# Peptides against a protein of PDB entry 3OGK: the designs that were tried, part 254

Target 1, 307 residues: chain A of PDB entry 3OGK
Amino acid sequence: ATPDRLSRRFPNLRSLKLKGKPRAAMFNLIPENWGGYVTPWVTEISNNLRQLKSVHFRRMIVSDLDLDRLAKARADDLETLKLDKCSGFTTDGLLSIVTHCRKIKTLLMEESSFSEKDGKWLHELAQHNTSLEVLNFYMTEFAKISPKDLETIARNCRSLVSVKVGDFEILELVGFFKAAANLEEFCGGSLNEDIGMPEKYMNLVFPRKLCRLGLSYMGPNEMPILFPFAAQIRKLDLLYALLETEDHCTLIQKCPNLEVLETRNVIGDRGLEVLAQYCKQLKRLRIERGADEQGMEDEEGLVSQRG

## One batch from the design tools (peptide; made by RFdiffusion4, then SolubleMPNN)

Design b1_p30_6_s4 (from b1_p30_6, 16 letters changed)
Fold by OpenDDE base, seed 4:
Structure b1_p30_6_s4 (fold): chain B 307 residues (1-307), chain A 30 residues (1-30)
Amino acid sequence: as target 1 above (307 residues)
Amino acid sequence: MEEERRREEEEKRRREELERKYEEALAAHY
């Protein structure tokens, strides 16, 4: 679809999801020269889609100018922005979004590639937003943001239910976890083993409602921190866990209410047997193959048109 | 087309970087 055709057909569109790689079946509907730029779409949003509250760009090229235009055009009407595996922007673009869209509820930039200039965007979000429900910059590299701003967000945004972050030291997020009383999902962080302090993480207090979890670099020594609430875990992301097959089995046995598991092939047949035995509520299983098997099956990106 | 290729290359590079960091962490742990 072209931007112009979309606005003419759906002037009252509230949610838009664009994917940079069209499915083969939709290829005939997208001009070959589309290039994956959001610019023409942002122009159309700004001019003609005045009821748009949710924008999801997946595998698109997004510039700071695009973000600035979008931010100013939608302002406090923008509730959701997802930059999923996007590139071409900097933290200045993010700053524009959070400055102008102060009622944003969902901000996602998972697996996006960007230039980090500073941490001002997160600080601005912390200072002015009280509406945030979902914050996701999982699998990104932010070196200039402050965990204190994340704590402030948790304190100010009482509806905050899902937070996915990059490589924050988990101990720096203690204040965040204490403030995030309604948090149901957390992914990311960094657990760093300390041979001199084997109980470094044993005193971590997680939010009481936490049921979807993925801790990066969690090894078998850190895994016991989950055991007190393992029975309430519904989703585990073990893609960046440092667990062997037996560790997987141990953890899975403690999660009888597990509905979603994302892991690596290290789970093996044994882990799958244990999963089948103990996790009767399992709805989704994702097993990623390590770097050696380049066979990324093209995940058929479901275009959900929620009109 | 050229910028889409660049985006795909950036996505690939990002994935490779994430995997590298994981492998480094794995090697350091074990």
Scores: peptide ipSAE 0.459, ipTM 0.891, DockQ to the pose 0.030
Fold by OpenDDE base, seed 1:
Structure b1_p30_6_s4 (fold): chain B 307 residues (1-307), chain A 30 residues (1-30)
Amino acid sequence: as target 1 above (307 residues)
Amino acid sequence: MEEERRREEEEKRRREELERKYEEALAAHY
């Protein structure tokens, strides 16, 4: 649909999700020449969609100007912004969002490509937001943000339940984990093995409610840090874990309440057998193929066990 | 069309970079 048609039909729209590549079913509804830019949509949101509180852009081109316009148009009414696999913006655009939308609850930029100018956006968020529930910049590269700002966010945002980050050293997040008392989900970080200090991470204290987890570069030496709470784990993201088949088997056996597993083909048939044996509550399994096989389409093989 | 192509290229590049980092970490671990 065109933005103008949407606003005319749904002036009270509260949630909007746009995808840069429409599914075949929506292909006939979106002009071919819309170019994947959010600009026309942001214009329409600003002018006519005054009740819009949730915006999700997926695989779209988003400029700093678009973000600034959106931020000013929705201000504290904006509760959710998801820039999912988007490109074209910088951290200045993010700064505008967090400056003007001080009651934002969900901020996502997972797998987005952007230019990082500074870490001011996260600092501003830390200084002024108390409403944040979900923060997600998983699979992004931020080199200029501070883990102290994450800690501040955790301290100030009592409803913070899900945080996904890039390549923060996990030990720099100790203060964050201590402050994030209600955190249920954490993904990302970086576990860096030190041959001289094999117990480097053994004293990590995770939030007590943590049940959805994905630690980047977790190897078999670090895996035991999960064992004390493995029984409460419901979701594991092992996409960037450094686990072999046997390591998968070891971990899976300790997670009887696992509902969602995301991993690589290294799990193998043996891992799948162990999964079937020990994880009776499993609802979703995602297996990514290694780089050599990435040429095949992301068949979201929802293995729905039709039992 | 050209900017959408650029976006797709950037998405591809980002994925390739993530995979490269993973492979490097894997190679260093094992």
Scores: peptide ipSAE 0.463, ipTM 0.893, DockQ to the pose 0.031
Fold by OpenDDE base, seed 2:
Structure b1_p30_6_s4 (fold): chain B 307 residues (1-307), chain A 30 residues (1-30)
Amino acid sequence: as target 1 above (307 residues)
Amino acid sequence: MEEERRREEEEKRRREELERKYEEALAAHY
């Protein structure tokens, strides 16, 4: 469908999700000249979709101008913005969003490619937002943002339940975790092994409601930090964990309430056996192949245990 | 078409970079 057709049919649309590459079944609905730009959609949103609260762009080209237009058009009515695997914008565009959309609840830039100019967008968000529920810049690289701003967000946004970040040193997030009293999900960070300080992470206090977790670069030495609350873990993202098969087995045995596991093929048959034995509530398993096995068909083996 | 291709290339590059960082971390850990 063209943007104009959408607005005419659904002038009261509250949620819009656009994908840059339509599935074959949607090919007939999208003009062949659809270059994956959000610009025509943002124009339509600005002009005709006055009730739109949620925008999700997936694999789209998004410019700073597009973000600025969207921000100004929706202002405090914008509750959700997801830039999922998008490109073409800078942190100036993000700054515009957080400046104008002060009641935004969900802000996602997961796997997006952008030019980082500064950390002002996160600072502005920290200074003015109290509504944020979900913040996700997982698998992104922000070198100019401050973990203190993340802490401020946690302190000010009492409904903050999910935060996914890039490569913050986990120890820099101690204040964030203390402030994020209602946090249920955390992914990202960076655990850095120090042979001279094997217990440097042992005093890390996680939010009491934390049940969905993925710590980047967590090795077997750091893994014990999860043990005090492993029984409450429902989702594990081990995609960037540095765990061998036996480490997986050790962790899985401690997570009897695990519902979702995302990991690498290193789990092996043994890990799968342990998973089957100890994790009776498992709903979804995702196993990614390492770089060496990329040659075989991406059978996303969604082992949905249809129980 | 060119910009969509560029976006796809950027997405691929980002994935490769993430994987490289993981491999580097893995190599440093073990």
Scores: peptide ipSAE 0.464, ipTM 0.894, DockQ to the pose 0.031
Fold by OpenDDE base, seed 5:
Structure b1_p30_6_s4 (fold): chain B 307 residues (1-307), chain A 30 residues (1-30)
Amino acid sequence: as target 1 above (307 residues)
Amino acid sequence: MEEERRREEEEKRRREELERKYEEALAAHY
């Protein structure tokens, strides 16, 4: 739909999701020349969609000016912002969002491409937000943000339940995990094997309610850190795990309540057999093919839903 | 259209970078 047509039809719209590459079914609703820019939509939000509290942009071009306009227009009414696989902005745009939208509950920038100027956006979020429930910058790279700000967020945001991060050394997040008492989901981090200290992660303490997990670069030596709570795991993201077929079998056998598994084709037929034997509550299986992912732009990996 | 193409190229580059980092980690592990 054109932005103006949307506001005329739905002036009380609460949630908006826009995709840069619409599926064929949405083709008749989206102008052919919209160019994947959020700008005309942000203008419409600012002028006519005053009830909007949730915005999800997927595969769109988002500028710092767009973010600044959105932030100022919605302010504390903005509860959810998802920049999913977006590009064109910098951390200055993020700073504007967290400065003006102090009651934001969900902030996502997963797989977005942006320029990192500084870590001020995360610091500002840490200093002023107490409402955050979901923070997700999974599969992004930040060099200028502080794990201490993440810890502060965990301390101040009592409803924080899901956090997905980039390549933080997991040991730098010990304070975060201690503070995040209600955390149910964690993805990302970095487990860095040290041949001289193979057990460096064995004393890592996870939040008690953690049941959805994906640790990046987790190998078979680090995998045992999950065993004390493997029975409560409901979702595993093994996309960036360094596990072979047999390691998958070992872990799966320890997760009888697993509902969602995301992994690579390395699981093999053997891993699938073990999964079928031990995980009777499995609802969703996603198997990514490493080499073939570069070619298929639009389809996320083979999601087999067992209905 | 040109900027959308650039966005698609950036998305592709980001995916390739993530995969490269994974492969590097895998090679270093093993």
Scores: peptide ipSAE 0.470, ipTM 0.895, DockQ to the pose 0.032; fails the geometry check

Design b1_p30_7_s1 (from b1_p30_7, 14 letters changed)
Fold by OpenDDE base, seed 3:
Structure b1_p30_7_s1 (fold): chain B 307 residues (1-307), chain A 30 residues (1-30)
Amino acid sequence: as target 1 above (307 residues)
Amino acid sequence: MEEEEERRREEEERRREERRKAMREFLKKS
């Protein structure tokens, strides 16, 4: 369906999700000729979809102009923006979003590629937003944003429950974790092994409600930081952990309430046996092939054995 | 303008692929 057809059929649409590569032929929502640009959709949103609160672009080309138009058109009515594996924008576009959409609850740019000009967007978000519930820039490369702004967001946004970040040094997030009293989910960061300081992370205090976790580059030396609250962990993202089979077994045994596990094939049959033995509440298991060039390709290429 | 946008898209896709490759290489070394 074309944008115009969508607005005509659903003038009161509250949520829109667009995928650049349509899996299911059911909704010819994006003509092949549109190249995956969000521009025509943003135009339609701006003109005709006045009740739209949630926008999810997946694998789309999004320009700063598109973001600026969207931001100004929806302003405080925009509650959710997800730029999922999108490209074509800079941090200026993000700045426009957070400047104009001050009541945004969900901001996602997971696996998006962009040009980073500065960290002003996160600063602006920190200074003016009190509504944020979900912030996700997982698997992104921000070098100019401040952990202090993330802390400020946590302090000001009482409903903040999920935060996924890029390569912040975890120790720089101590203030954030202290402030994020209601945080249930955290993914990302960077654990940096220091041979001279093996206990570098042992005093890290996590939010009390934390139950969904994925620490990047977590090795067996850092894994014990989870043990004090392992029983409350419901979801683990170990895709980017540096755990071997035995480490998986050790951790899994400590997580009897685990519902979702995402990991690599390094878990092995042994890890799966341990998982079956100790994690009786497991609902979803995702195993990616780490060694195969195809293993880290987009969800489309990974025959994830969804068991 | 379309050619420049295509070029930008290709460059961004290349950067994404390079990043994925780097992460894959990292995970292979671990």
Scores: peptide ipSAE 0.027, ipTM 0.660, DockQ to the pose 0.023
Fold by OpenDDE base, seed 5:
Structure b1_p30_7_s1 (fold): chain B 307 residues (1-307), chain A 30 residues (1-30)
Amino acid sequence: as target 1 above (307 residues)
Amino acid sequence: MEEEEERRREEEERRREERRKAMREFLKKS
């Protein structure tokens, strides 16, 4: 569909999802006008889609100018922005979004590639937003943002239920977890082993409603921090956990109410047997191949057993 | 404050790289 045809047919459109070509195809010289760039769509949104509140770009090229135009066009009417595996923007574009869209509820940049200039976008979000429900920059690399701004967001956004982050040290998020009283989902962070402090994470307090979890770099020594609330866990993301087959078996046995599991092939047949035995409510299983020699290629081996 | 924040960022980047390395090594052994 072309942008102009969409607006003529659906002038009252509230939600738009655009999918670009797979990333492998984006490195091939896709002509600027061939569906990979959001610019024509942002122009159409600005001019003709005045009721649009939700935008999802997947595998698209998004510039700072595109984000600025979108932000100014939708302002406080924009409730959801998802930059899913997108590229071409910087943190200046994110700053424009959070500056102009002060009532945004969902902000996602998961697996997007961007240039980081500063941490001002997260600070601005912390300073002015009280509506945020979902914040997701999972599988991204931010070095200039402050965990204190995450804490401020948690304190000010009472409806905050899902937060996915990059490689923040988990101990720097203690204040965030204390403030995020309604948080149900957390993914990311970084668990860092310290030979001098083997129990440094044992006193970590998680939000009481937490039931969807994925801690990056969690090894068998850190895994016990989940045991006090393992029975309430409904979703586990173990893709970036440092768990072997036996560790998977141990954790799975502690999670009888598990509905969604995402992990690597390290779970093996043994882990799958344990999963079948102990997790009778399992609805979705995702198994990814471990990094072959050439790097973490996201081969989505979606084994969706639709029960 | 700026120097302390810069030092914190450098330490955080070092920790990230160490963990990325550990993950790569773990995945190679698995």
Scores: peptide ipSAE 0.050, ipTM 0.687, DockQ to the pose 0.059; fails the geometry check
Fold by OpenDDE base, seed 2:
Parts: C-alpha cells; sequence; structure tokens
Structure b1_p30_7_s1 (fold): chain B 307 residues (1-307), chain A 30 residues (1-30)
C-alpha cells in the first residue's frame, strides 16, 4: 500500500497501523532500513488524513522530524500514538508529541530504541495531560525520567488504567501506586533483592483494581507481595520474573482467576499441571522457550482456549 | 544518522541479552 492511495481511498480514516519488516534474531545484524521509514506516511497524514486520531507504527524508522510533523498536524485530535519497536527518534520527538497532543489517551513506545536526551517529555506530559489512559514504555531504557512525573500523571489522569514502565525501582513508585486509583495493569519496574533487607518490598501497596501484572526481576522472596490480591489477578507476565518451577506452582495456586499467563519454559510440566488444576478460567498461555537455555533461539508457544 | 540508529539498536539488543543472561545465571544458582 502507498500513502497516497490510502488517503484517496479513506479520506476519513481515524486509525492507521503500519508494520515494518520483522527484526532479525537478536544475534543477527539488523539490516539497514529493515523497518522502513514512516516519513512518507506522516507526510500523507499531515496533508490528507484530517480525521486520523490513532497511529500505530510497528518496527518502523521514525525520526524526530516525523514525530514533530505528526504532532503539529494532529495536535489535540491525536488520541493514540504507538511506537511499537520503532527506532530513529530521540526524547525530543516524544517531547513534541506530548507538547502538541495534550489530549493523547494512549502513548506507547514499547521496545523502541531511541536516544535519551532528558526527561522533559514525561514532565510535560505530567504537567498538561489529564486524558491519558494507557502509558507504555515497557522494555525501554529511560534513565532521565522522574517517578514523580509518573505520580503526577496518575493524580491528574483519572482514567489511567494501564501503565508499563522500564527500570524504575519499585519503591520509587509507591507514590504512583497510591495515586493511580483506577490502575488495572502494571508491568515493568525493577525489584532489587537486598539480602540485608528481605522485607524491602513487603509493605508495597498496589492499586486496588490491579489485575494485570508483570514485575521485572520478581523472585521468590518478592513474590509474596502479590499474595494479598493474587485471587484478583487475571493476567500475569512472568517473562522477566526470576521464578523457578516451584515458585510458579506456588504463585499459580494463589491465582485461581488467572486468564492470561505469559512465562518461560521454566514453568515445566509440573507448573502446567498446577495451572490446569487451579486456573480454570485460563484463556491464553504463552510460553517462551529458549530464554533459559544458552544458544537456543527464543521460541514462542501459544495456547488459547476458546470459550 | 542511519548508522547511529543501527548502533543504538544493537546496543539495546545487547543490553536485553545481558539482562537475559543475568536471569539465566540467577536460575542456575538457585
Amino acid sequence: as target 1 above (307 residues)
Amino acid sequence: MEEEEERRREEEERRREERRKAMREFLKKS
């Protein structure tokens, strides 16, 4: 499809999703221009797609100029921007988006690669946005953003229901969790084991509606923080948890209402048996293979139950 | 600019792999 053909066919298009080429395996060199550039599409959006409110770029090359053009063209009409596994931009591009698109509801940059200049984009978002429902920078490396801005977002955006973050220390997010009264989904953060302080995270209070969860680096010592609300959990992302087979069994037994599980092959046959026994509402199971094995490519197994 | 972007992608993938290795090492010690 070409941008010009799209606008001619669908001048009133409200949602656009573009997919670039698949990434090569982690150990393989990523070919030049593997994703393709969004530039011609952004040009077409700016000129001809005046009703576009949702943009999703997946595995595309996106420049700061592209983001700036998009931001100015759509302004407060832009409700959704997803930079899914994109590259080529900096935090200046993100700043442009949040500066001009003050009514944005969904902002995603999950697994995108970018140059981080500062944390101004998140600060600007915190200062001006009250519409945000979904914020996702999962599997990104922001070092210059403030957890206080995330807390401010939670206070100001009462419809905020899903937040996925990078490497924030979970204890720095206490204020965020307290403010995020309607949060249903949280992924990311960093749980850092302290042998000298085993109860480090035990007093962590999660939002009351939290039911979809994935805590990075959660080990067996941290896992008990979930137990008070484990029966409420509907989705678990354990891909980046540090749980063994027995730990999986322990947690799964406490989550009878689990509908979605994403984990690694470490769950094993035993974990699957426990899952079948205790999680009768399970709808989707994702098992990533090879992550725990040296030298094997990650394989994904998906099991879906159609109810 | 394109070469810099590629290098950034490679560095990010390297960091992801390092985290995965750390997780594997943790699981092996357990």
Scores: peptide ipSAE 0.023, ipTM 0.598, DockQ to the pose 0.056; fails the geometry check
Fold by OpenDDE base, seed 4:
Structure b1_p30_7_s1 (fold): chain B 307 residues (1-307), chain A 30 residues (1-30)
Amino acid sequence: as target 1 above (307 residues)
Amino acid sequence: MEEEEERRREEEERRREERRKAMREFLKKS
């Protein structure tokens, strides 16, 4: 469908989700092929979709100008913006969004590729937003944002229930976790082993309602930090954990209420057997091949067609 | 025993760092 046809058919549209071509094809997008660019859609939103409160761009090219136009057009009426696997923007575009859309509830840029100029967007969000429920910049590399701003967001946004972040050192998020009293989901961060401090993370206090979790670079030495609330865990993201087959078995056995597991093929047939034995409420299982497992086809890590 | 334990710890840390590096590279490419 074309943008103009959409607005004519649905002038009162409240939610829009656009899907572009797979990322492999995004690099081959010619400027003349507007199918990959959000620009014509943002123009149509600005002019004709005055009730739009939710926008989800998936695998689209999004410029700072597009974000600025969208932000100004929808302002506080925009409740959800998802830049899912998008590219073409910088943190200036994000700054425009959070500056103008002060009542945004969901902000996602998971797996998006962008140029980072500064951390002002997160600071601005922290200073003015009290409505945020979901913040997700998982699988991104923000180096210039402050954990303190994330803490401020948690303090001010009492409805904050899901936060997914990039490579924050987990210990820098202690203040965030203390402030995020209603947080149910956390993914990302960075766990860094310290040989001199084997219990570096053992005193980490998680939000009491936390039940969906994925800690990046979590190894078997850090895994015990989950054990006190493992029975509460309903979703685990182990895609970026540093767990072997036996580590998976150990953790899975402690999560009897697990409903969703995302992991790598390192779980193996043994891990799947343990999963079937201990996780009777499991609804979804996602198994991927990680880059670290490319060429490391250990027999124990192979998931057979029977599993 | 102490020297062997230290060597084991160093090897485990090396292995972990290599995996972390690989995972970071994977994240960048995905």
Scores: peptide ipSAE 0.026, ipTM 0.528, DockQ to the pose 0.176

